Peptides against a protein of PDB entry 5H65. Designs and how they scored, part 178

Target 1, 294 residues: chain A of PDB entry 5H65
Amino acid sequence: QYLERTPLCAILKQKAPQQYRIRAKLRSYKPRRLFQSVKLHCPKCHLLQEVPHEGDLDIIFQDGATKTPDVKLQNTSLYDSKIWTTKNQKGRKVAVHFVKNNGILPLSNECLLLIEGGTLSEICKLSNKFNSVIPVRSGHEDLELLDLSAPFLIQGTIHHYGCKQCSSLRSIQNLNSLVDKTSWIPSSVAEALGIVPLQYVFVMTFTLDDGTGVLEAYLMDSDKFFQIPASEVLMDDDLQKSVDMIMDMFCPPGIKIDAYPWLECFIKSYNVTNGTDNQICYQIFDTTVAEDVI

## One batch from the design tools (peptide; made by RFdiffusion4, then SolubleMPNN)

Design b2_p21_8_s3 (from b2_p21_8, 12 letters changed)
Fold by OpenDDE base, seed 5:
Structure b2_p21_8_s3 (fold): chain B 294 residues (1-294), chain A 21 residues (1-21)
Amino acid sequence: as target 1 above (294 residues)
Amino acid sequence: SAEEEEDKKKYYAKSVEALKS
């Protein structure tokens, strides 16, 4: 439905919830660093989580690498297994399991690898070569996902995460439920393994000023606002530059706000109760910013 | 089968190559 433009001063006086179309300048925004603006969101419980840092993943995979692969779980109807031994002093064992499609190994670029005992570096190398990788561990009777604190699926440079709260993990043999074991769609893999996949989102707070008033608006968006997927931005320098360019365009450093471009967007108001205090908050929605509209 | 064994060898070689890269 079409909404007429409303000045911020009028919006600030109205009760929530309501939807508005506004035209305002972006006085400031937070966080200032792009990597701090990318979060993981659960579509089921709606909790926001930080994207794990590389250092966090290193610890998880290092711990996993201390466990010896169970020989009894190698070479099943679902996958063929090979063991690689490192040349370091400890001779660490890395099990690579190649998932078969109907008992036959698919093309290498379509083959899902299950990695047991690999470091982050090794897993990343394998994902670059084979595309799809799942870090696993030896369970009592089957291979299991290593840790939901780490990606349940790595495809190229994309890390797919699951919600610890909402997921009920199932063993690797549940991948048998997938009819097509060549197209490893993250959602399908997640469903088979009992994982609720998390969504990458941009999370930012905009301070908007149209000359009549100032309000803060919350932005939570996956791929529409910047027309850039939040899931890809952390691993792509060009996408990062694009987002930075957009933000610098709307909020240029060293320039007075009078020279800032106007931002047109939709915001919705909503009530938030913190103890005895009732507060009206604002969220940006259904808004796309593009270079050609500035 | 012989074909399966050959495929396994190829896949293993590729994985090892990736790990050593």
Scores: peptide ipSAE 0.287, ipTM 0.836, DockQ to the pose 0.043; fails the geometry check
Fold by OpenDDE base, seed 2:
Structure b2_p21_8_s3 (fold): chain B 294 residues (1-294), chain A 21 residues (1-21)
Amino acid sequence: as target 1 above (294 residues)
Amino acid sequence: SAEEEEDKKKYYAKSVEALKS
């Protein structure tokens, strides 16, 4: 899209909503730590939430492991089941269900595992070997997703989450609606199970300065701004380093702002009402800053 | 074949068991 460049001083005087093209320096940004900038966003209700960390997941899966798998739900047309009893004093029951494609077990790298009673460590190991894992529990008549507070699908190191508010969960047998049970696309799995998938997003606040004025702009972006997926950055050291390098480039530590590079981006203004206070806020959109960096 | 599927099932089960903590 094409917009004429507008100085910040002019933008600050105008009513919202409007769209602008700007050229400014990144004086500062928040949060400074990358892991704090990655959030989960619902495309339907627009709720932002924190990405669960290992400690959170440990608790959820530990609780799930206290439940005994229902033998009546084993070995259906959809999956073959195997059950273990741990050797520890707790005698934990673990059930793994191997989803079949047209009645045939697919190759390990294409086979979806449904795990009941597994720990986070066990689930992670399985996801690395079999690629796709869904944590489940025994429902009344079918297997069900364990908990939307945990990933509904784990693929390698990627955790896929669903919105608790917007999802209307359906039982595991609804995976039968998927014609191809070897390619487990997260969106397809979500649709089959009645899940509204959450999106990983970078959430940052930029303080922009073009010499005529100072403006705070909100960034919420999944993969365009850095050309790095927010969904992958938390589990990839190289991607983290790349983002850090980009931010250091635009906002170099120990250097005066006069030497900062110029950032060209699009921003949109919008009205926000908080009680009796009405203010204009700004959001970055349709902007890529690292096209030539990655 | 049915035998091949059974062998695959056994292999998968053993693989899962071996990966348990």
Scores: peptide ipSAE 0.318, ipTM 0.872, DockQ to the pose 0.032
Fold by OpenDDE base, seed 1:
Structure b2_p21_8_s3 (fold): chain B 294 residues (1-294), chain A 21 residues (1-21)
Amino acid sequence: as target 1 above (294 residues)
Amino acid sequence: SAEEEEDKKKYYAKSVEALKS
């Protein structure tokens, strides 16, 4: 797409909706902390929610650990089961189910584990050693996903979450519908289990100033703006540093705005009604800034 | 073989157990 540059003063006088190409300086942005800018977004209901913190997950898995694995659900055609009883944690029982591919256990780096009663630490260790981990619980007739407040799938350091509002959970045996039980693509797992996967997104508000006017523009982006996946940034220090560097470049601390670099981006205006108030808001779209930092 | 799969299962189980706290 191509749009002519429009000064902010002109944009501020125009009705929405419209699309603009602008050249402005980033006067300020919020939130200032990167971890606060990463959210989970549902592509269906469009709800934004916080990424659960470690403490949140600890609670969920602690609660799950209070439930005893059902012996009747062990060792199906889908998975082989092993159960342990801890010695130093009130005799907590942990069940791990190794999902088979055509009746054969895959290689460790391809194997999906279903875990009952595991702690966050244990689950994370397993997800690093094996390909994938799904926290589960014993249902009435089958294993079921533990809780959508926790990841439905953990692969290494990546936590995949589902939308509570839009998902209609199905039992674990529905993984049988997956012909390839070695790759464990998150979207495929989600589909099999009736989960609407949430998307990691950067959510920020930019205050833009081109000398003619000032406006706030909303950013909601998964991987285009920074050319960094929002899904990976929270677990990768280098990626975090990269984002911080980009933001510091455009909005350097302790320097006057006159010395700030120019940011070129696309924004779209849209109408928002809050009670009796009708206001025009702006959103950044189809913009990549990381190329200037590379 | 069935024996090989059993050995693999045993190995996996031990690996998981080793990761437990």
Scores: peptide ipSAE 0.358, ipTM 0.889, DockQ to the pose 0.032
Fold by OpenDDE base, seed 4:
Structure b2_p21_8_s3 (fold): chain B 294 residues (1-294), chain A 21 residues (1-21)
Amino acid sequence: as target 1 above (294 residues)
Amino acid sequence: SAEEEEDKKKYYAKSVEALKS
């Protein structure tokens, strides 16, 4: 789509909803800290959630580790099971279930592990070796996802989360519906287990100034704006540095706004009702920032 | 088969290694 550039002063006078192309300077933004700008967003109920901290996950997995794996649920047609007893922690039982593809164990890097009773550290270690891991617990008749407050799938360093509100969890045997039991596409896994996947998003508020006016624009973006996936940034120092560099480029500290580079972006206006108050808000969309923007 | 059992052992050993690392 092509839009003519519109000055902010003109935009501020117009009714919503409308779409605009603008050229403005990033006077300021919030939150300032990157880890505070990364959220989980449900595409169905639109709830924004905080990404769980390691401490939160530790609690969940520690609680799960207090439960003994049910022997009756081990070694099914779907998976082979191995029980490990820790030397410490009073001989804690950890069940590792290796999901088979057509009755055959795939290559380790293609194998989905179901972990029952593992700590966060153990789960992460297994994920690093086997790529795909699902934390599970023994249900009444089948293995079940441990907790939607924790990742339903860990692939490498990426934690995939599901929406508690919108998900209707199904037992682990529903993974049988997947034809390919080697690739473990997160969306396919989620669908099989009745999970509505949450999307990692950058959530920021930009204060934009083009010299004619000032407006605040909301940014909610997963991977387009920075060309960096929000799903990976929290676990990758280099990606974090890249985002910080981009933000410092557009909003350099210790420098006057007159020297700031120009940011070209698309914004859309929309009406928001807060009680009896009606206001027009703005959101950035379909925008990619480039390093050569000056 | 004996070969299958051996493969399983290696597979499990890898998981143990990961857990103990």
Scores: peptide ipSAE 0.358, ipTM 0.867, DockQ to the pose 0.043

Design b2_p21_8_s4 (from b2_p21_8, 14 letters changed)
Fold by OpenDDE base, seed 2:
Structure b2_p21_8_s4 (fold): chain B 294 residues (1-294), chain A 21 residues (1-21)
Amino acid sequence: as target 1 above (294 residues)
Amino acid sequence: SKEEEEAKKKYYAKSVKALKS
């Protein structure tokens, strides 16, 4: 939708909700660290969550590794199973389940692995080789997803998470509902397992100034604003550098705001009620800045 | 079948190799 440019001073006087096109300078932004700006967002309950740290995942997978795989759940029509025993004195058993497509193992790079009892390191190694990995545990009658606090699907270096609040987990055999068991689309896997997938988003607060007024605008965006997927940025140094470069361009350190470039973007206003207090807030939407930078 | 078992062994070998890497 086409919108005429509106000065911030005019916007600040108007009631919400409304949509605006603005031209302003990025005076400042929060958080300053990129890693702190990447969150997980549920599209249903809209809860924002922190991306789990490696240390948190280590604990979850270590705990899972204390449980012995149930032999009765191995080698079903859905998957072939092999047990790997570690060489250490503990002799930890790891079950690797290879999901079949119509009873036949697909190509290695198309094969989904279900890992039972693996450490984070082991899971990552497998995901790098086989692409798709799901951490699982032995349930009463079937394999089940290990823990929604950990990724339900790891593809290469990408961790896919599900919402604990909105998900109603189903057992692994529900993957049978997928007609094609070679292209493991995260959304399809999630649907089969009753998972509401979380979305990686950049979450930032921009202080915008066009010389007529100043307002704070909230940014929650997955891949449009920077033209960089939030889902990949944490695991890619080059993407991180790109985001940093973009932010430094719009908000260069060590110089006055008068020299800042102009940012053109769309913002929408909305009402927020806190008790008896009503506040108008602003959110950036449908905005891409990377086209002029990359 | 024998072919299935061989394929299974192959995939297992690949997984073990990955785990040991």
Scores: peptide ipSAE 0.393, ipTM 0.892, DockQ to the pose 0.043; fails the geometry check
Fold by OpenDDE base, seed 4:
Structure b2_p21_8_s4 (fold): chain B 294 residues (1-294), chain A 21 residues (1-21)
Amino acid sequence: as target 1 above (294 residues)
Amino acid sequence: SKEEEEAKKKYYAKSVKALKS
C-alpha cells in the first residue's frame, strides 16, 4: 500500500486509528540494551514475557535432572531409548530417546532427541550434534514436556518457547500424529503437543522527531525491521553487533540530532484506555531499516 | 533386527560423545 508522507505535527492532531508514512529522526530509543529489547510474545493472549536467562534454565533442568527416568516409558514404537550415566559423584542417569520415523531411525541431523534428566549444557551439546532436542520428563503414563518455562524445542542454538497460559500440553506420544518425523517444524511440534508457541520479538520505544513534532512509536517486530530474527539475535554475536550498528547509525552517540540520518517508516495510531484516561499511541509497522545486501 | 541394533548403538555413541564433549 502507498501512503503519502505526513509530518508529525499533523499526525499529532488527528484521531486514531490511522496509518501514516513518516520521515523522522530517531532522537532516542528504549531500552538501550539489546537483550532487554528481546521478548517473547504470545499471539493468542498477547502476553509479553522475558526470555528466560541461562540461570533460570539451569535451575529448571537441574531440577529435572534429579528425577530418575522411568524404565517403563523407554523404548516405545515412537522412540528408542538409551541411558547414559554420568561419571560424577551422583551417577546421574540421563535418558536419551531417539525418535523414529516409521520405525526407522532417521539421519542424525534429522533425528529428534528427547532428553530426560539432562542439564542445560548437555542439552545444548546434543542440539548442536542432532539439531532437534526436546527436554522431557517421565509422566504417569508417558513422557511429557519437562516445563514450559524452558524451551519445548531446541534446534541448534534456537530455543522455542510455549505459552503457559494458552497451552494445553499433551503427552509425547502425540508426536505420532506427525507424518514426517524428520523435519521437526516447530509449529508442527507445538501443535502436536498442544503448545501455543511464543514469538521472539524486538520490543522498543522510539522517540521520533521530524522537526515539526515529536512522538513516541512502539516497535514490536520479529524479523522485519532489522531483517534480523529476534529468535536468533540473543545467541549470535554477529547479529547482535549488526543490530547495535543499525541503532548507532540512526542514533549515534555523542552527536547532535541535527546530524542524525532520516528514518522512513510506517506508523499506525491506536487508542488506548488506561482507566479513565484515553490516549493515542503509535506503533511502527511494515518497516525495514536495514538494506538487504544481496 | 541387527541393523536396527547397530544403528541404535551408533546413535547412542554419538549422543554420548556429545554429552562428554
Scores: peptide ipSAE 0.392, ipTM 0.890, DockQ to the pose 0.044
Fold by OpenDDE base, seed 5:
Structure b2_p21_8_s4 (fold): chain B 294 residues (1-294), chain A 21 residues (1-21)
Amino acid sequence: as target 1 above (294 residues)
Amino acid sequence: SKEEEEAKKKYYAKSVKALKS
C-alpha cells in the first residue's frame, strides 16, 4: 500500500512494529568491505553464516584428498568412474564420476561430475569445463557428500552451500530420483540429497540522516536492493564494481553529507528484547535503488 | 556398448585435460 513520507524524528518516537517510507541521506554504512557484507542465510532456521574463505575450503578438500576412493563404489548404474593419479610424490588418487541420464552419458556441458579426492583448484578447473561438480567421499555403501562446510554443488564460479543444522544428508544414489539428470538445478539437487540450501544475502547496517534525526537500519537482501545477485557478486569483478559505485554514490568519500544524494526507501520497525532491555530496530524492505546509478 | 566406452574415454580425456591445465 501507499505510504506517506515520514521524517525520521517522528519515526524515532513511535512504537513498533510499523512500516514507513522515508527519504534520507546515507551518512555511513558497515561493513565497508563488500566481501564482509555477503553472508549465507538459511531460509528454514534463519541463521546467518559467513561465506567460507578459499583457505577454509583448501583445508577441507585437502583432508578429503587423504582418503582413497573405494573401488567397490565405482561404476554404478548412476555414474561411470575414472581414476586419475597425480604425478606428485604421493601419487594421489582422484576419482571422477560422470553421472548418466537414463544409463547414457549426457552432453559434457550437461554432465554432473562427482569428484572424490580433488583439491579446490582441481575442482574449480573441472567445474569450468563441465559446469556442475559435487565434491564427494566414499561412504560405507555409497558415495556421500564430502562436507557441508564446503559447497555441495559448484556450477561454473558459483558455490552452492547447505545448512548443517537443517540438512539431513542422503547418499548420492538419491540423485536417481531426479527425472532430468542434465539441467542440475541447485534446488533439485539439494532436495534429492536432503540439503537445505543456503541463500546468499547482502547484510549491511545503514546510518540514515534526513536532517531531523539519525536512524540505523538493517539491510538483508539477496538481489532486489542493488538488483545484483549476492550469489554472483563475489566471483564477478564487474558486479563488485557496480555495488561499490552505488555505495560511493550514496556515501561519497571526501565530501560533506550536505552534498550526498537523497535515498528513498521503505523501513519497518520491530521490537528486540535483550534481557531486560527493549529496543526498537529498523530494517529496510521492498527497496530498489535507481537503475541509473549503475 | 562400444559407443559407451568411447564416450567414457572422451569424457575422461576432457577431465584429465582440465585437471592438468
Scores: peptide ipSAE 0.387, ipTM 0.890, DockQ to the pose 0.043
Fold by OpenDDE base, seed 1:
Structure b2_p21_8_s4 (fold): chain B 294 residues (1-294), chain A 21 residues (1-21)
Amino acid sequence: as target 1 above (294 residues)
Amino acid sequence: SKEEEEAKKKYYAKSVKALKS
């Protein structure tokens, strides 16, 4: 697409909705901390949620670990089951279910594990060795997803979450609908289990200044703006450093704004009604800034 | 089957090793 550059002073006088190409300096942004800018977004209900912290997950899995695995649900056509008894935790039982592909256990890196009774630490250790893990619990007739407040799927260091509002959970046996039980695509797993997957997004507010005017622009982006996936950034120190470097480049600390680099971006205006107040807001779109850092 | 049990033992051993690490 092509848009002529418009000064902010002109934009501020125009009605919404419209699209603009702008050249402005990033006067400031919020939140300042990267971990606060990463959220979970539902593509259906559009609710923004916080990414659960380790402490939150500890509680959920600790609660799950208080439940004893149901022996009647072990060793089905879908999975082989083994019970591990802890040595130092009062003999806590952890059920590990290995999902089979056509009746045969796949390679370890292709095998999906269903875990009930495991702690966060244990689940993470298993995900590192087997790649794909689903925390589950014993239902009345089948294994079920443990809790949508926790990841429905853990792959390596990536936690996949589902929307509580939009999901209609189905039991684990619905994984049988997947023809290939070696490539565990999160969206496919979610579909089989009736989960609406949440999307990791960067959520930030930029204060932009081009010398003619100042406006705030909202950023909600998954992987295009920084060319870094929001889903991976929290678990990768190098990616975090990259984002920090990008933000420091456009909004360098300790110097005056006159020395800031210019940011080229697209923004769209839209109307928002809050009670009796009608306000025009702005959102960044179709913009990539990572190329300026390389 | 015997082969299935052997496979289960192998995977169980690997999982237990991971859990104990």
Scores: peptide ipSAE 0.392, ipTM 0.892, DockQ to the pose 0.043

## One batch from the design tools (peptide; made by RFdiffusion4, then SolubleMPNN)

Design b2_p22_3_s1 (from b2_p22_3, 9 letters changed)
Fold by OpenDDE base, seed 2:
Structure b2_p22_3_s1 (fold): chain B 294 residues (1-294), chain A 22 residues (1-22)
Amino acid sequence: as target 1 above (294 residues)
Amino acid sequence: SELEELASEAIFSEPLKLPKPI
């Protein structure tokens, strides 16, 4: 929908909810560090979560590796299994289950691996070679997802997470419901396993100034604002540099705001009630800045 | 199998260096 440009001073006087097109300078933003701006968002319960750190994942996978794979759960109609014993760590057992497509083992680049007892390092190496890996554990009667605190699916360098609150986990045999057992679309895998997938989002607060007024606007965006996926930025140095460059362009350090470029964006106002206090907040929406930068 | 060999190579190879977020 076409919106006319509205000055911030006029917006600040209006009731919410409303949508606006604005032209303003990015006076400042928070957080300043990119890694702090990337969060996981649940589309159902709307909870924002931190992306787990490598150290956190190491602990989860180490704990998972304390449980021995159940030999009775190996080699089903869904997957073929192989167990290795590591030379280190007192002979840790690692089970890898190769998911079959209609009883046939696919090519490596199309094969989903289920891994029991793997370390983060091993899982990452496997995901780079096979594309798709699910960390699992032996349940009572079937393999189960290891832990929703860890990725439910690793594809290359991308970690796919699920919402603990909204997910109702199902056993691994539910992957049989997938018609296509070659592409391993994250949403399809999640649906089969009863997982509500979390979305990577950039979460920032922008202080916007157009010379008539100043307002803070919240940014929660997955891939539109920077034209860079939040899901990929943490694992790609070039993408990180690109985001940093964009932010430095709009909010250059060491110069006065008068020299800042103008940012055109859409914002929506909304009411927030905190006890007896009613506050109007603003959120950036449907805005792309990268087209002006590239 | 070929897949098992590939998996074994991945598991027992040297750790990959992953980029760190900035």
Scores: peptide ipSAE 0.488, ipTM 0.843, DockQ to the pose 0.861
Fold by OpenDDE base, seed 5:
Structure b2_p22_3_s1 (fold): chain B 294 residues (1-294), chain A 22 residues (1-22)
Amino acid sequence: as target 1 above (294 residues)
Amino acid sequence: SELEELASEAIFSEPLKLPKPI
């Protein structure tokens, strides 16, 4: 529905919930660093989580590599297995399982790899070459997902994560239920393995000023606001630069706010109760800013 | 196999320098 533009001073006096169209300047925003603004969101339980750092993943994969692959779980109807021993002092074993499509090994670009005992670096190299990789471990009777604190699926440079709270993990043989064993759609893989996939989101707080009032508005968006996927931005320097350019355009450093461009957006108000205190909060919604940058 | 050779090359190649988020 069409909304008339409302000045911030009027909005600040109204009860929630309501929707508004506004025109304001971006006085400031938090967090200032792009990496800190990218979070993981569960669509089921709505928890926000930090994206794991490389150091966190290194620890998880190092711990996983302390376990020896179970020879009994190699070479099933679902996958063919190969084990390598590294030349390091400990002689680490790395098992790679090549998932078959109807009993036939696919081409490399369509082949899902299951990796046991791999480092983050090795997994990333494999994902770049084979597209799709799942870190696994030997369970009692089958291969299992290694750890939901790590990606359940790596595709190229994209890390797909699952919600620990909402997921009920199933063994790797459940991939047999997938009709299409070539595209390896993350949602389909997640469903087969009992994973609730997390969504990458931009999470920011904007301080908006239209000269009549100042309002803080929350932004939680995956791909609409910047027209850039939050899932891709962390691993793509060009996308990072694009987001930074957009933010610098609306909130340029070293100049006065009077010279800032106007931002047109939609905001919704909502009530938040913290103990005995009722507060009205604001969230940006259904807004795209990237079209104004081109 | 071809897939095993490709995987071996990837595993035993030099480590990738991953992009760091800003």
Scores: peptide ipSAE 0.489, ipTM 0.843, DockQ to the pose 0.850
Fold by OpenDDE base, seed 3:
Parts: C-alpha cells; sequence; structure tokens
Structure b2_p22_3_s1 (fold): chain B 294 residues (1-294), chain A 22 residues (1-22)
C-alpha cells in the first residue's frame, strides 16, 4: 500500500497500532558493535537468543567428545561410517558418517557428514571440504543430534541453529524422508529432524530525528534492510565492512546531524504494556537502505 | 575410499582460524 510521508511530530501524537512512511535522520543507534546486533530469532516462539561464541561451541563439542561412538550404529542403509583415533594422549575417537543417496556415496561437495566426537576445528574443516556437516551423538537406537546449543547443520561458514523451546528432535534416520539427499537444504534437514530453525536477524534500536520530533524505532531484520544476510555477516569480513559503511554513512561519527543523509523507511507503532504503564513502541519494517545516499 | 581420505585429511590437518566478528 502506498503510504504518504508523515512527520514524526504527527506520529508521536497518534495511537497505536499504525503504519507510517517516514523520512528521518539516524541520530544514533544501538548497539554500536555489529556483533552485538546479530541475534537468533525463533519464528515460532519469537525468543531472541545470542549467537553462540566459539568458546561456547568448543565446550559443547568437547563434552560430546567424551562419549564414544556406538559401534552398533555404524554403517546403516543411510550412511557409511569411519572411525579415527586422534594421536593425542587421550585417544579421542572421531566417527564420521557419510550419508548416502539411494545407497550410493555422493561426491564430497554433495555429501552430508554426520560427525561424532569432533572438535569445532575439525567440524569446520570438514564443512569446508564437504559443505554440509551435522554434529551428532550415539543415541540408544540411532544417531541423534548432539545439542541444539550447537549448530544442527554447518554449511561452509554458515552455522544453522535450532530453537530448544520449539523443537522436538527426531533421530537421524528421519533424514531418509528427504527426497533430495544432495542439496541438504537447511529447512528440509530441520523439518526431517523436528527442528524449528532459528533465523539470524539484525537487532538494532534507531533514534530517528526529522526535525519535527524524535522517536526510537526497533529494527529486526534478516536480510532486507542492509541487503546483507545476517546469517553470513559474522563470518565474512567484507560483509561486515559493508554494514559498517552503511551505518557510518547514515550516522557518521564526528559530524553534525545537519549533514546526515535522510533515511526513508517504514515504521509501525505497537502497544507495549509493562505493568501499569502503557507505551507505544515503533518498529522498522519493509525497508531497504540504498547503497548510495546522495 | 576417496571420501574417507578427504575426511581424514580434514580432521588431521592444522586447525583453521575462524573468522572473528567485528
Amino acid sequence: as target 1 above (294 residues)
Amino acid sequence: SELEELASEAIFSEPLKLPKPI
């Protein structure tokens, strides 16, 4: 729908919920660090979660490596298995299961690996070579996903996470339900395993000023606002630089707001009740920032 | 197998440095 531009002073006087088109300057934003702005969002329960740090993942995988792979679960119709013993003093066993497509091992770039007892480093190296890796553990009767606190699927540099609250995990043999066992689409893998996938989102608070008024607007967006996927930005220096450049363009440090470019965006108002206090909040939606603000 | 060899090479190679978010 076409919305006419509304000045912030008029918006601030109106009841929620409503949608507006605005033109304003980005006076400030939070958080200032890009890493802090990237979160995981559940589309079902709407919880926001922090993206796990490398250290968190290391702990999870170290804990997983304390359990020995069950020999009875190796070499099924779904996968062929190989176990290696590390040369370290602990003699850690690493099991890799190569998922077959219709009983045939695919090419490396199309082969899903299931890994038991792997470190984060090993998993990442495997993901770089094979593209798709799932950290697993030996369950009672089948392989199972290791931990939803870790990625359920790693593809290249992308870590796919699932919601602990909303997921009802199913065993690895449920991957048999996938018709295509070559592309390993994250959503399909998630569905097969009973996982509600989390979405990477940029989460920021913008202070907007159009000279008539000032309001704070919340941004929660996966890939539209910056035209950069939140799922990739943390692992790509160039994408990080691009986001930083965009933010610096709209909110340049050390420059007066009078010289800031105008940001055109859509915002929606909504009511928030905190105890006895009713507050109107604003969220940016359906907005893409232009690369060149001239 | 070829896949096993590739996996072995990956596992026993030097650790990769993960990109650090800014």
Scores: peptide ipSAE 0.492, ipTM 0.845, DockQ to the pose 0.834
Fold by OpenDDE base, seed 1:
Structure b2_p22_3_s1 (fold): chain B 294 residues (1-294), chain A 22 residues (1-22)
Amino acid sequence: as target 1 above (294 residues)
Amino acid sequence: SELEELASEAIFSEPLKLPKPI
């Protein structure tokens, strides 16, 4: 929809909800560090969660590795199993289950691995070679997802997470419901396993100033604003540099705001009630910086 | 099998350093 440009001073006087097109300078933003701006968002319950740190994942996988794979769960119609014993770590057992497509083992690049007792490092190395890995554990009657605090699926360098609140986990044999056992689409895997997938999002607060007024606008975006997926940025140095460069372009360090570029963007207002206090908040939407910088 | 060999090589290779976020 076409929107006329509205000055911030006029917007600040209006009731919510409304949509606006604005032209403003980015006076400042929070958080300043990129890793703090990347969150996990549940599309169902709308909770924001932190992306687990490497140290957190190490603990989860280390704990998982203390459990011995159940021999009764090896080699089913769904997967072929192999167990290795490590030389280090007092002879830790690692079980890898190779998921079959209609009883046939696929090529490595199409094969889903289920891993039991693997470290984060081992899992990441496997995902680089096989492209799809699920960390699992031995349940009572079937393999089960290890822990929703860890990725339910790792594809290359992408970690896919699920919502603990909204998910109703099902056993690994439910992967049989997938018609296509080669592409391993994350949403399809999640559906089969009863997982509500979390979305990677950039979460930032922008302070916008057009010379007539100042307002704070919230940004929650997965891939449109920067034209960079939030799901990939934490694992790619070049993407991180690109985001940093974009932010430095809007907020150049050591320069006065008078010299900042103008940002054209869309914002929507909405009401927030905190007890007896009603506040109007603003959110950026349908904005791509590559198109909106002048 | 070929898949088992590839998996074994991955598991027992040198540790992978993960990219660290900024």
Scores: peptide ipSAE 0.488, ipTM 0.843, DockQ to the pose 0.873

